# Peptides against a protein of PDB entry 5GWM, part 11

Target 1, 52 residues: chain A of PDB entry 5GWM
Amino acid sequence: DSAISKEDEERYQKLVTENEQLQRLITQKEEKIRVLRQRLVERGDAKGTELN

## One batch from the design tools (peptide; aimed at target 1 L22 Q23 I26 K29)

Design b2_p17_1_s4 (made by RFdiffusion4, then SolubleMPNN; failed a check: too like the target's own chain; its pose is not in this set)
Amino acid sequence: EYQKLETENEQLKKLLE

Design b2_p17_2 (made by RFdiffusion4)
Pose (drawn by RFdiffusion4):
Structure b2_p17_2 (pose): chain A 52 residues (1-52), chain P 17 residues (1-17)
Amino acid sequence: as target 1 above (52 residues)
Amino acid sequence: EEVEELKEKLEELEELE
């Protein structure tokens, strides 16, 4: 592409890379916290305190 | 925008830990 240079590409590529990284990092915690969610259901902490 | 939203979700999960 004459308009879309290495500049636009690198910016996009590195950006998708950022996405891949931390979306995984989330899943790691989420799956484990998901179990905590169930356990908190028995405690009634499922909602916590959301006054906002 | 998507990366910022994902960082916010990661911070929320860290606060829950």

Design b2_p17_2_s1 (made by RFdiffusion4, then SolubleMPNN; from b2_p17_2, 9 letters changed; failed a check: too like the target's own chain)
Amino acid sequence: DKNEQLQRLLEKLEALE

Design b2_p17_2_s2 (made by RFdiffusion4, then SolubleMPNN; from b2_p17_2, 6 letters changed; failed a check: too like the target's own chain)
Amino acid sequence: DENEQLQRKLKELEELE

Design b2_p17_2_s3 (made by RFdiffusion4, then SolubleMPNN; from b2_p17_2, 7 letters changed; failed a check: too like the target's own chain)
Amino acid sequence: SENEQLQRRLQELEELE

Design b2_p17_2_s4 (made by RFdiffusion4, then SolubleMPNN; from b2_p17_2, 6 letters changed; failed a check: too like the target's own chain)
Amino acid sequence: DENEQLQRKLQELEELE

Design b2_p17_3_s1 (made by RFdiffusion4, then SolubleMPNN; its pose is not in this set)
Fold by OpenDDE base, seed 4:
Order: C-alpha cells, then sequence, then structure tokens
Structure b2_p17_3_s1 (fold): chain B 52 residues (1-52), chain A 17 residues (1-17)
C-alpha cells in the first residue's frame, strides 16, 4: 500500500488547481473572442445595410 | 489503486505544463 506522500499529494493538488485556473482563463479568452467576432459581424451587417 | 490513479493524473498534468 504505497500511500502517496503528503508532499506528492500537495504537488498533485497544485497542478490540479493550476489546470483549473488555466481552463478558466481559456474559457474567458474564448468568450472574449466570441464577443469580438459578434461585434465585428454587427458592424459589418450595419455597413451592409447602409449599402442597400 | 487510488495512488496509481493520482500518479497517472499527475504525470498527465505535468506533460501539459
Amino acid sequence: as target 1 above (52 residues)
Amino acid sequence: KEVEELKRRLEELEKLL
């Protein structure tokens, strides 16, 4: 029964926490990209409607 | 089994950093 050392568990939990933080950051960037793309479409559509 | 799972997951995370 090789119990994980307390130090190995603490290392694991740090990497899990970092991974979760990185996933949150990715999601935030993806949402920002989505919003920026939507604003570009809305501005493009506004120009398209002015050309009719 | 839990120890082996945690070690495997640790190694997977270390490869992603």
Scores: peptide ipSAE 0.082, ipTM 0.651, DockQ to the pose 0.043
OpenDDE base, seeds 1, 2, 3, 5: peptide ipSAE 0.045, 0.042, 0.060, 0.042; ipTM 0.634, 0.627, 0.608, 0.629; seed 1 fails the geometry check

Design b2_p17_3_s2 (made by RFdiffusion4, then SolubleMPNN; failed a check: too like the target's own chain; its pose is not in this set)
Amino acid sequence: KENEQLQRKLQELEELE

Design b2_p17_3_s3 (made by RFdiffusion4, then SolubleMPNN; failed a check: too like the target's own chain; its pose is not in this set)
Amino acid sequence: KKNEQLQRKLQELEELE

Design b2_p17_3_s4 (made by RFdiffusion4, then SolubleMPNN; failed a check: too like the target's own chain; its pose is not in this set)
Amino acid sequence: SENEQLQRKLQKLEELE

Design b2_p17_4_s1 (made by RFdiffusion4, then SolubleMPNN; failed a check: too like the target's own chain; its pose is not in this set)
Amino acid sequence: SQLQRLLEQLEELEQRL

Design b2_p17_4_s2 (made by RFdiffusion4, then SolubleMPNN; failed a check: too like the target's own chain; its pose is not in this set)
Amino acid sequence: SQLQRLLKQLEELEQRL

Design b2_p17_4_s3 (made by RFdiffusion4, then SolubleMPNN; failed a check: too like the target's own chain; its pose is not in this set)
Amino acid sequence: EELQRLLTELEELEQRL

Design b2_p17_4_s4 (made by RFdiffusion4, then SolubleMPNN; failed a check: too like the target's own chain; its pose is not in this set)
Amino acid sequence: EELQRLLQKLEELEQRL

Design b2_p17_5 (made by RFdiffusion4)
Pose (drawn by RFdiffusion4):
Order: C-alpha cells, then structure tokens, then sequence
Structure b2_p17_5 (pose): chain A 52 residues (1-52), chain P 17 residues (1-17)
C-alpha cells in the first residue's frame, strides 16, 4: 500500500501483540478467581461491596 | 490487578478498532 506504510503496520502489529499478552494474563487469574467466586458464593461475598 | 488488566485490554481493543 502506498498510504499504509510500515508505520501503520508496525503500530498495528505491535498493538495486537499487546492484546494477545494481557488477555492471557487475565484468563489465568480469572479461571482461578472463578473458583474463588463460587467459594465466595457460599460466604455471601459473591457481590462484595458495590455502592457505586 | 484483574480489573486493571481488563481496563487496559478494553483500551487496546478500542485502539485496534
């Protein structure tokens, strides 16, 4: 592409890379915290305190 | 930490769009 140069590409590529990294990092905690969620259900802490 | 990562992911998805 004459308009879309290496500039636009690199910015996009690196951006998708950022997306792949931390969406994984979330899943790791989420799956484990998901179990904690159930356990918190028995405690009644499922909702916590959301006054906002 | 999980909420912060989710907020960062939302920002990244907006930039991708």
Amino acid sequence: as target 1 above (52 residues)
Amino acid sequence: ELEELREKLEEIKEEIE

Design b2_p17_5_s1 (made by RFdiffusion4, then SolubleMPNN; from b2_p17_5, 9 letters changed)
Fold by OpenDDE base, seed 5:
Structure b2_p17_5_s1 (fold): chain B 52 residues (1-52), chain A 17 residues (1-17)
Amino acid sequence: as target 1 above (52 residues)
Amino acid sequence: EVEKLKQKLEEIQKQLA
């Protein structure tokens, strides 16, 4: 029987949680960048923000 | 900053696959 150990399942769940947290954080930062760029466009400013 | 986060995300996703 090739059942996954409890320890392996816990490690997997930690990775799943971290993956979800990182995805949310990336989305939040990308939205912030989008909003800032849009404000510059509305001002007629050609300057961009490289927030990475 | 966002690129570093994306790289870390990719590493996690590779471990989950």
Scores: peptide ipSAE 0.325, ipTM 0.835, DockQ to the pose 0.773
OpenDDE base, seeds 1, 2, 3, 4: peptide ipSAE 0.327, 0.316, 0.314, 0.320; ipTM 0.833, 0.832, 0.832, 0.833; seed 1 fails the geometry check

Design b2_p17_5_s2 (made by RFdiffusion4, then SolubleMPNN; from b2_p17_5, 7 letters changed)
Fold by OpenDDE base, seed 5:
Structure b2_p17_5_s2 (fold): chain B 52 residues (1-52), chain A 17 residues (1-17)
Amino acid sequence: as target 1 above (52 residues)
Amino acid sequence: EVEKLKEKLEEINEQLK
């Protein structure tokens, strides 16, 4: 029977966990970027820093 | 910085397919 090995399941779960961590980190950084851009707009500063 | 994180996320998503 082609059952997924325990080692393959452990590798999969590590990737899932890392994916979730990266998604949270991206969201946090994007929110910080949004707040900084909003502060620049409120000050009339046209310098949207190159945020990529 | 966010773009590098998105690149890593895409790499993981390809491994999960």
Scores: peptide ipSAE 0.267, ipTM 0.812, DockQ to the pose 0.748
OpenDDE base, seeds 1, 2, 3, 4: peptide ipSAE 0.272, 0.257, 0.260, 0.258; ipTM 0.813, 0.811, 0.813, 0.812; seed 1 fails the geometry check

Design b2_p17_5_s3 (made by RFdiffusion4, then SolubleMPNN; from b2_p17_5, 7 letters changed)
Fold by OpenDDE base, seed 5:
Structure b2_p17_5_s3 (fold): chain B 52 residues (1-52), chain A 17 residues (1-17)
Amino acid sequence: as target 1 above (52 residues)
Amino acid sequence: EVEKLKKKLEEIKKQLE
């Protein structure tokens, strides 16, 4: 029977959890970039640094 | 910083395929 080993399931769950954590971090950084850009626009400040 | 996170995310996606 091609049952996934307990070790393979644990590896898969670690990768899924890490993926979700990285997605949350990306979203948080992108939102921070958006807010900073909006504040620069509101101030009329042309200090657009490359926010990557 | 965001680009490094995106690269890691794509690597994880390839491991899950």
Scores: peptide ipSAE 0.057, ipTM 0.642, DockQ to the pose 0.678
OpenDDE base, seeds 1, 2, 3, 4: peptide ipSAE 0.067, 0.051, 0.053, 0.055; ipTM 0.652, 0.638, 0.643, 0.643; seed 1 fails the geometry check

Design b2_p17_5_s4 (made by RFdiffusion4, then SolubleMPNN; from b2_p17_5, 7 letters changed)
Fold by OpenDDE base, seed 3:
Structure b2_p17_5_s4 (fold): chain B 52 residues (1-52), chain A 17 residues (1-17)
Amino acid sequence: as target 1 above (52 residues)
Amino acid sequence: EVEELKKKLEKINEELK
């Protein structure tokens, strides 16, 4: 039953916001990496199909 | 770069505990 200070609440909310921003950024970068890898695979498969 | 972001995220998560 300890009331947190306004300063502690503001600090907490900043960390929560930053956490959410970082999570979104990580997801976006990981998805971009996945898409690029998939495109490389598809290009490899296309070249393989052309040779067959 | 993703690894650096994950390290920052981990640090924040420890502060949120």
Scores: peptide ipSAE 0.288, ipTM 0.816, DockQ to the pose 0.701
OpenDDE base, seeds 1, 2, 4, 5: peptide ipSAE 0.293, 0.284, 0.288, 0.295; ipTM 0.817, 0.813, 0.815, 0.817; seeds 1, 5 fail the geometry check

Design b2_p17_6_s1 (made by RFdiffusion4, then SolubleMPNN; its pose is not in this set)
Fold by OpenDDE base, seed 5:
Structure b2_p17_6_s1 (fold): chain B 52 residues (1-52), chain A 17 residues (1-17)
Amino acid sequence: as target 1 above (52 residues)
Amino acid sequence: SDLEELRKLKEKLEELK
């Protein structure tokens, strides 16, 4: 029975936590992009092409 | 921009998989 070392378990948990944090940030950025695009459409602002 | 940052975050996320 190959037991994972305590160090390997701690590394794994850090990666899991980082992945979850990054996923939350992705969701937040996607929502912000959606809102900004909608505001540009509502304003008739052509600056939507400058979003990068 | 938020779009560029999103792309960078997605890249980092894929590197962790």
Scores: peptide ipSAE 0.035, ipTM 0.608, DockQ to the pose 0.572; fails the geometry check
OpenDDE base, seeds 1, 2, 3, 4: peptide ipSAE 0.035, 0.035, 0.035, 0.035; ipTM 0.610, 0.607, 0.610, 0.607; seeds 1, 2, 3, 4 fail the geometry check

Design b2_p17_6_s2 (made by RFdiffusion4, then SolubleMPNN; its pose is not in this set)
Fold by OpenDDE base, seed 3:
Structure b2_p17_6_s2 (fold): chain B 52 residues (1-52), chain A 17 residues (1-17)
Amino acid sequence: as target 1 above (52 residues)
Amino acid sequence: SELEELRQLKEKLKELQ
């Protein structure tokens, strides 16, 4: 039975933590893009309603 | 067990990639 070394456990823990941090950052950027797009749509709709 | 914990970490890493 290949005993998993403490070093390998620490390596996986670091990679998991880093990936979780990166995923959170990606999600935050995606949400920011979504919000900006939504604001552009709302402004477009407001201009459309003013023209009508 | 430590072995089981590492297996779980490996699977979490795969899910994040």
Scores: peptide ipSAE 0.062, ipTM 0.665, DockQ to the pose 0.077
OpenDDE base, seeds 1, 2, 4, 5: peptide ipSAE 0.047, 0.044, 0.044, 0.046; ipTM 0.636, 0.629, 0.626, 0.637

Design b2_p17_7_s1 (made by RFdiffusion4, then SolubleMPNN; failed a check: too like the target's own chain; its pose is not in this set)
Amino acid sequence: TVEQLQRLLQQLEELEQ

Design b2_p17_7_s2 (made by RFdiffusion4, then SolubleMPNN; failed a check: too like the target's own chain; its pose is not in this set)
Amino acid sequence: EVEQLQRLLQKLEELEQ

Design b2_p17_7_s3 (made by RFdiffusion4, then SolubleMPNN; its pose is not in this set)
Fold by OpenDDE base, seed 3:
Structure b2_p17_7_s3 (fold): chain B 52 residues (1-52), chain A 17 residues (1-17)
Amino acid sequence: as target 1 above (52 residues)
Amino acid sequence: KVEQLQRRLQELEELEK
């Protein structure tokens, strides 16, 4: 039984927490890109409706 | 940020061995 040292467990938990934070940040940026793309489409559609 | 996440994921996989 490789007893994980307390120091290794604390290191593991820090890395897990950092990865979760980075994943949340990536997801937030991807969602922001999605929203910006959608707004560009809506503005394109609004201009298309204004030309008709 | 993706590269940073990948490095931290690799460090986790090394600690789980």
Scores: peptide ipSAE 0.084, ipTM 0.681, DockQ to the pose 0.065
OpenDDE base, seeds 1, 2, 4, 5: peptide ipSAE 0.063, 0.060, 0.081, 0.064; ipTM 0.648, 0.642, 0.677, 0.650; seed 1 fails the geometry check

Design b2_p17_7_s4 (made by RFdiffusion4, then SolubleMPNN; its pose is not in this set)
Fold by OpenDDE base, seed 3:
Structure b2_p17_7_s4 (fold): chain B 52 residues (1-52), chain A 17 residues (1-17)
Amino acid sequence: as target 1 above (52 residues)
Amino acid sequence: EVEQLQRKLQELEELEK
């Protein structure tokens, strides 16, 4: 039972926090990509409706 | 971004040993 040093616990908590921040950033980028794709589809559909 | 996350995940796994 290697007692986790206070320094290792603090390092672990920093890495957990950073990982959560990076995960949120990835999710935000993925959502932005989704929204941009949806806007491209809507513009394509709008052009299609103007041609009809 | 994903590569940075993967590096941080690996660092966490090394600390959990």
Scores: peptide ipSAE 0.057, ipTM 0.647, DockQ to the pose 0.065
OpenDDE base, seeds 1, 2, 4, 5: peptide ipSAE 0.047, 0.046, 0.051, 0.047; ipTM 0.615, 0.613, 0.638, 0.612

Design b2_p17_8 (made by RFdiffusion4)
Pose (drawn by RFdiffusion4):
Structure b2_p17_8 (pose): chain A 52 residues (1-52), chain P 17 residues (1-17)
Amino acid sequence: as target 1 above (52 residues)
Amino acid sequence: EEKEKLEEIREKIEELE
C-alpha cells in the first residue's frame, strides 16, 4: 500500500501483540479466581461490596 | 485493571482497522 506504510503496520502488529499477551495473563488468573468465586458463593462473598 | 487495558487495546485495534 502507498498510504499504509511500515509505520501503520508496525503500530498495528505490535498492538495485536500487546492484546495477545495480557488477555492470556487474565485468563490465567480468571480460571483460578473462578474457583474462588464458587467458594466465595458459599461464603456469601460472591458479590463483595459494590456500592458504586 | 488488566481487563480495562485489554478493552483500550481492542478499541485502538478497531480504530486502526

Design b2_p17_8_s1 (made by RFdiffusion4, then SolubleMPNN; from b2_p17_8, 8 letters changed)
Fold by OpenDDE base, seed 1:
Structure b2_p17_8_s1 (fold): chain B 52 residues (1-52), chain A 17 residues (1-17)
Amino acid sequence: as target 1 above (52 residues)
Amino acid sequence: ELKKRLEEIQKELEELK
């Protein structure tokens, strides 16, 4: 295994942190979209039906 | 776009392994 530079290690740690933040944010948005779609369907909203 | 940025980061992380 080739030793990575200190600069590459610092870059890797920043990318790991950003990756974890984005994964959490995407999951939260996907769940929020699911809940909103379900509420529109339950209300008989035509847009709710189109979003399924 | 968040998923596109995530894919870019995952590619860069794989290149650093």
Scores: peptide ipSAE 0.300, ipTM 0.837, DockQ to the pose 0.693
OpenDDE base, seeds 2, 3, 4, 5: peptide ipSAE 0.293, 0.297, 0.295, 0.298; ipTM 0.836, 0.837, 0.836, 0.837

Design b2_p17_8_s2 (made by RFdiffusion4, then SolubleMPNN; from b2_p17_8, 8 letters changed)
Fold by OpenDDE base, seed 3:
Structure b2_p17_8_s2 (fold): chain B 52 residues (1-52), chain A 17 residues (1-17)
Amino acid sequence: as target 1 above (52 residues)
Amino acid sequence: KLRERLEEIQKEIEELK
């Protein structure tokens, strides 16, 4: 059993934490892009209804 | 940048398992 060094465990935990932070940040940006696209569609639909 | 750093971290995580 290769005992993981304390230094490697501390490094692993830091990397896991950073990975979670980056994943959350990416998800937040993707959700913001989704919401902005949806608002553009809704504005397009509103203009389409105003032309009828 | 963000995805690239994420991929680097995921690689380093896998190397520590």
Scores: peptide ipSAE 0.329, ipTM 0.854, DockQ to the pose 0.629
OpenDDE base, seeds 1, 2, 4, 5: peptide ipSAE 0.327, 0.326, 0.328, 0.328; ipTM 0.852, 0.853, 0.854, 0.854

Design b2_p17_8_s3 (made by RFdiffusion4, then SolubleMPNN; from b2_p17_8, 10 letters changed)
Fold by OpenDDE base, seed 3:
Structure b2_p17_8_s3 (fold): chain B 52 residues (1-52), chain A 17 residues (1-17)
Amino acid sequence: as target 1 above (52 residues)
Amino acid sequence: DLRKRLEKIKKEIEELK
């Protein structure tokens, strides 16, 4: 049984935690980009409605 | 960048399994 060392387990848990944090941060940035794009579309549509 | 760091962490995680 290749028992993982305590140091490797602690390293693994830190890496898992950092991975989750980075994944959340990426998702938050992607969602912010989506929302900004949607607001630009809505603003474009509003300008199109003013021209009619 | 965040994706590059994430990719490195994923590799390091896989090496510890």
Scores: peptide ipSAE 0.246, ipTM 0.820, DockQ to the pose 0.645
OpenDDE base, seeds 1, 2, 4, 5: peptide ipSAE 0.241, 0.236, 0.240, 0.242; ipTM 0.817, 0.817, 0.818, 0.819

## One batch from the design tools (peptide; aimed at target 1 E30 R39)

Design b2_p18_1 (made by RFdiffusion4)
Pose (drawn by RFdiffusion4):
Structure b2_p18_1 (pose): chain A 52 residues (1-52), chain P 18 residues (1-18)
Amino acid sequence: as target 1 above (52 residues)
Amino acid sequence: EEEAEEEREEAEEEAEEE
């Protein structure tokens, strides 16, 4: 592409890379916290305190 | 995606055992 240079590409490629990294890091915690969610359900802490 | 599903299934099985 004459308009879309290496510049636009590198910015995009690195950006998708950022996405891939931290979306995984979320899932790691989420799956484990998910079990905590069930446990918190028995405690009634499922909702916590959301006054906002 | 498949790997995340399998990890979820395993985490559920472990939670059931506990």

Design b2_p18_1_s1 (made by RFdiffusion4, then SolubleMPNN; from b2_p18_1, 7 letters changed)
Fold by OpenDDE base, seed 5:
Structure b2_p18_1_s1 (fold): chain B 52 residues (1-52), chain A 18 residues (1-18)
Amino acid sequence: as target 1 above (52 residues)
Amino acid sequence: EKEVEERRRKALEEALEE
């Protein structure tokens, strides 16, 4: 068993939890970017069909 | 508070190897 103090274990636990929260936030932002890009393409295609 | 502490405990258990 590593001689980690209770305070260091609590610090590590906070960092793990924060990292997981940040990873979820990254995934949510990436999905939002994907959806926005798709909507821009669909609107571009709609303008292209209106010009033909 | 207790639910957040339990989630943090679980995250530590998953990240700490024996």
Scores: peptide ipSAE 0.119, ipTM 0.736, DockQ to the pose 0.025
OpenDDE base, seeds 1, 2, 3, 4: peptide ipSAE 0.107, 0.095, 0.040, 0.105; ipTM 0.735, 0.732, 0.581, 0.733

Design b2_p18_1_s2 (made by RFdiffusion4, then SolubleMPNN; from b2_p18_1, 8 letters changed)
Fold by OpenDDE base, seed 3:
Structure b2_p18_1_s2 (fold): chain B 52 residues (1-52), chain A 18 residues (1-18)
Amino acid sequence: as target 1 above (52 residues)
Amino acid sequence: KEEVEKRRQEALEEFEKE
C-alpha cells in the first residue's frame, strides 16, 4: 500500500492520456505508410505496363 | 472527454490494485 500522492496520480493520468494519443498516432502513421506503399505499387505497375 | 476520463479511471484502478 504505497499511498500514491495526488501529484503522482495526476502525473500517471497524464502519461496514460499521452500513451493513448501516441498509440493513435502510431496507428494513423502505419495506415498512412500502408496507403503510400499501395500507391507506389500502383505507380510501379503503371510504369511496368508502359515499358512492356 | 467522458470516454478518455473513463479509460484513465480504469488504468488508475488497475495501478492501485498492484
Scores: peptide ipSAE 0.082, ipTM 0.654, DockQ to the pose 0.023
OpenDDE base, seeds 1, 2, 4, 5: peptide ipSAE 0.045, 0.080, 0.041, 0.082; ipTM 0.563, 0.650, 0.546, 0.652

Design b2_p18_1_s3 (made by RFdiffusion4, then SolubleMPNN; from b2_p18_1, 8 letters changed)
Fold by OpenDDE base, seed 5:
Structure b2_p18_1_s3 (fold): chain B 52 residues (1-52), chain A 18 residues (1-18)
Amino acid sequence: as target 1 above (52 residues)
Amino acid sequence: SEEIEKRREEALKEFEEL
C-alpha cells in the first residue's frame, strides 16, 4: 500500500466534489439545450402546417 | 445529500486502497 499523504487525500476529495458539481451543471445545460431544440421543432412544425 | 456523501466516501476508500 503506497502511503497516501493526508494532503493527497484532501486534494482527491476536492476533485471528487468539484467533478460532482460540474456534472450537475452539465446536466442542467443539456436539459436547457433539449428544451430549446424542442421549441425550435415545435415552431418549425407550426410554420410547416400553416404553409400547407 | 446522503447518497452524494456515500459516493465520496466510496471514492475515498478506493483511493486509500491503491
Scores: peptide ipSAE 0.080, ipTM 0.662, DockQ to the pose 0.022
OpenDDE base, seeds 1, 2, 3, 4: peptide ipSAE 0.079, 0.080, 0.070, 0.075; ipTM 0.658, 0.662, 0.648, 0.657

Design b2_p18_2 (made by RFdiffusion4; failed a check: too like the target's own chain)
Pose (drawn by RFdiffusion4):
Structure b2_p18_2 (pose): chain A 52 residues (1-52), chain P 18 residues (1-18)
Amino acid sequence: as target 1 above (52 residues)
Amino acid sequence: NEQLQKRIEQLEEEEERY
């Protein structure tokens, strides 16, 4: 592409890389915290305190 | 990135509640 240079590409590529990294990091905590969510259901802490 | 950091912080707060 004459307009889309290495610049636009590198910016995009690195951006998708950022996406891949932290979305995995979320899943790790989420799956574990998901179990805590069930446990918190028995405690009634499922909602917590959301006054906003 | 900021949205993902906020999501991680929310998950940490949920863990601290346990």

Design b2_p18_2_s1 (made by RFdiffusion4, then SolubleMPNN; from b2_p18_2, 12 letters changed)
Fold by OpenDDE base, seed 5:
Structure b2_p18_2_s1 (fold): chain B 52 residues (1-52), chain A 18 residues (1-18)
Amino acid sequence: as target 1 above (52 residues)
Amino acid sequence: SEELQRKLTELRVLEQRA
């Protein structure tokens, strides 16, 4: 009957929230990168889009 | 964050053991 402490549960929830926020940020940045790449292509500026 | 994921996983495991 070793339940985690209330403090650990609160920490868990904070981690979940932060992780979700980070995931949203990553998605946002990936979309921005896509848009910028498209703009460069449209302008004829090929700067090697080999972003890992 | 890999660190965040590690901690999240750790807490999930602890919850499952309770």
Scores: peptide ipSAE 0.065, ipTM 0.654, DockQ to the pose 0.049
OpenDDE base, seeds 1, 2, 3, 4: peptide ipSAE 0.062, 0.061, 0.062, 0.054; ipTM 0.644, 0.645, 0.641, 0.631; seeds 1, 4 fail the geometry check

Design b2_p18_2_s2 (made by RFdiffusion4, then SolubleMPNN; from b2_p18_2, 9 letters changed; failed a check: too like the target's own chain)
Amino acid sequence: SEQLQRLLTKLDELEQRY

Design b2_p18_2_s3 (made by RFdiffusion4, then SolubleMPNN; from b2_p18_2, 8 letters changed; failed a check: too like the target's own chain)
Amino acid sequence: NEQLQRKLKELEVLEQRY

Design b2_p18_2_s4 (made by RFdiffusion4, then SolubleMPNN; from b2_p18_2, 10 letters changed; failed a check: too like the target's own chain)
Amino acid sequence: SEELQRKLTELEELEQRA

Design b2_p18_3 (made by RFdiffusion4)
Pose (drawn by RFdiffusion4):
Structure b2_p18_3 (pose): chain A 52 residues (1-52), chain P 18 residues (1-18)
Amino acid sequence: as target 1 above (52 residues)
Amino acid sequence: EEEVEELKERLEELEELE
């Protein structure tokens, strides 16, 4: 592409890379916290305190 | 970029829950 140079590409590529990294980091905690969610359901802490 | 920011905020929320 004459307009879309290496500049636009690198910016996009690196950006998708950023997405891939931290979306995985989220899943790791989420799956484990998900179990904590169930445990918190028995405690009634499922909601916590959301006054906002 | 907006999606990356949302994902960083979500990761911070999960860290606070820990």

Design b2_p18_3_s1 (made by RFdiffusion4, then SolubleMPNN; from b2_p18_3, 6 letters changed)
Fold by OpenDDE base, seed 1:
Structure b2_p18_3_s1 (fold): chain B 52 residues (1-52), chain A 18 residues (1-18)
Amino acid sequence: as target 1 above (52 residues)
Amino acid sequence: EEENKQLQRRLQELEELE
């Protein structure tokens, strides 16, 4: 039974924590982009932005 | 580790759209 090394377990836990942070950041960015695109549509300015 | 790299790439793609 090759028990996972303490170093491998610590590395895994860091990656899990970072993945959860990245997923939260991704969701925040996707919502920001959605809101910006909606504001451009509401202004009629949607054709002049990189968000198209 | 590969999932982490995929999430990092997706975050970068979204930052380029901001």
Scores: peptide ipSAE 0.563, ipTM 0.910, DockQ to the pose 0.619
OpenDDE base, seeds 2, 3, 4, 5: peptide ipSAE 0.558, 0.559, 0.559, 0.561; ipTM 0.910, 0.911, 0.911, 0.911

Design b2_p18_3_s2 (made by RFdiffusion4, then SolubleMPNN; from b2_p18_3, 7 letters changed; failed a check: too like the target's own chain)
Amino acid sequence: EKENEELQRLLQKLEELE

Design b2_p18_4 (made by RFdiffusion4)
Pose (drawn by RFdiffusion4):
Structure b2_p18_4 (pose): chain A 52 residues (1-52), chain P 18 residues (1-18)
Amino acid sequence: as target 1 above (52 residues)
Amino acid sequence: EELQKRIEQLEEEEERYE
């Protein structure tokens, strides 16, 4: 592409890379915290305190 | 930034369990 140079590409590529990294990092905690969610359900802490 | 905020939320959920 004459307009879309290496510039636009590198910016996009690195951006998708950022996405791939931390979305995984979320899943790791989420799956584990998901179990805590169930446990918190028995405690009634499932909602916590959301006054906002 | 959105992904970092999501991680912080998950850390707060873990801390409340502790």

Design b2_p18_4_s1 (made by RFdiffusion4, then SolubleMPNN; from b2_p18_4, 10 letters changed)
Fold by OpenDDE base, seed 1:
Structure b2_p18_4_s1 (fold): chain B 52 residues (1-52), chain A 18 residues (1-18)
Amino acid sequence: as target 1 above (52 residues)
Amino acid sequence: SELQRLLTQLDVLEQRYL
C-alpha cells in the first residue's frame, strides 16, 4: 500500500471523500426518520407508536 | 489492500442505506 501509484492514490482519496459524504447522508436520513417517527407518535398513529 | 478495504466499505454502506 505504501508503494501504490499516483493514480491509485487519487482513487483512494476519492473513495475516502465519498465515504465521508455517504456517512453524512446516512446520518441525515436517520435523523429524518427519527423526526417522522416522532411526528407519528405525537399524532397518536398506531403505526408510528409501533415503529422500532 | 487499503484501497480495496475502502471500496468494500462504500459498497456495504450503499447496499444498506441507498
Scores: peptide ipSAE 0.076, ipTM 0.614, DockQ to the pose 0.061
OpenDDE base, seeds 2, 3, 4, 5: peptide ipSAE 0.041, 0.041, 0.040, 0.040; ipTM 0.614, 0.609, 0.614, 0.617

Design b2_p18_4_s2 (made by RFdiffusion4, then SolubleMPNN; from b2_p18_4, 7 letters changed; failed a check: too like the target's own chain)
Amino acid sequence: EELQRLLTQLEVLEQRYE

Design b2_p18_4_s3 (made by RFdiffusion4, then SolubleMPNN; from b2_p18_4, 10 letters changed)
Fold by OpenDDE base, seed 4:
Structure b2_p18_4_s3 (fold): chain B 52 residues (1-52), chain A 18 residues (1-18)
Amino acid sequence: as target 1 above (52 residues)
Amino acid sequence: EELQRLLTELDVLEQRYQ
């Protein structure tokens, strides 16, 4: 393997950290979407029960 | 070479999600 410079290693570590931050944000958004969908189902079921 | 490959992959991911 070719030697990696110190500057390249520092850049790599920065991108690793940023990628981890992005993954956390994705997970948070996915959970929020899940919660909102669940609330829609619960409210829809309640309205359906009231209408019929 | 592996770290250079991973650097490139992370750059692509960064561009995709920002």
Scores: peptide ipSAE 0.083, ipTM 0.670, DockQ to the pose 0.035
OpenDDE base, seeds 1, 2, 3, 5: peptide ipSAE 0.057, 0.064, 0.065, 0.059; ipTM 0.629, 0.636, 0.635, 0.625

Design b2_p18_4_s4 (made by RFdiffusion4, then SolubleMPNN; from b2_p18_4, 9 letters changed; failed a check: too like the target's own chain)
Amino acid sequence: SELQRLLTKLEELRQRYE

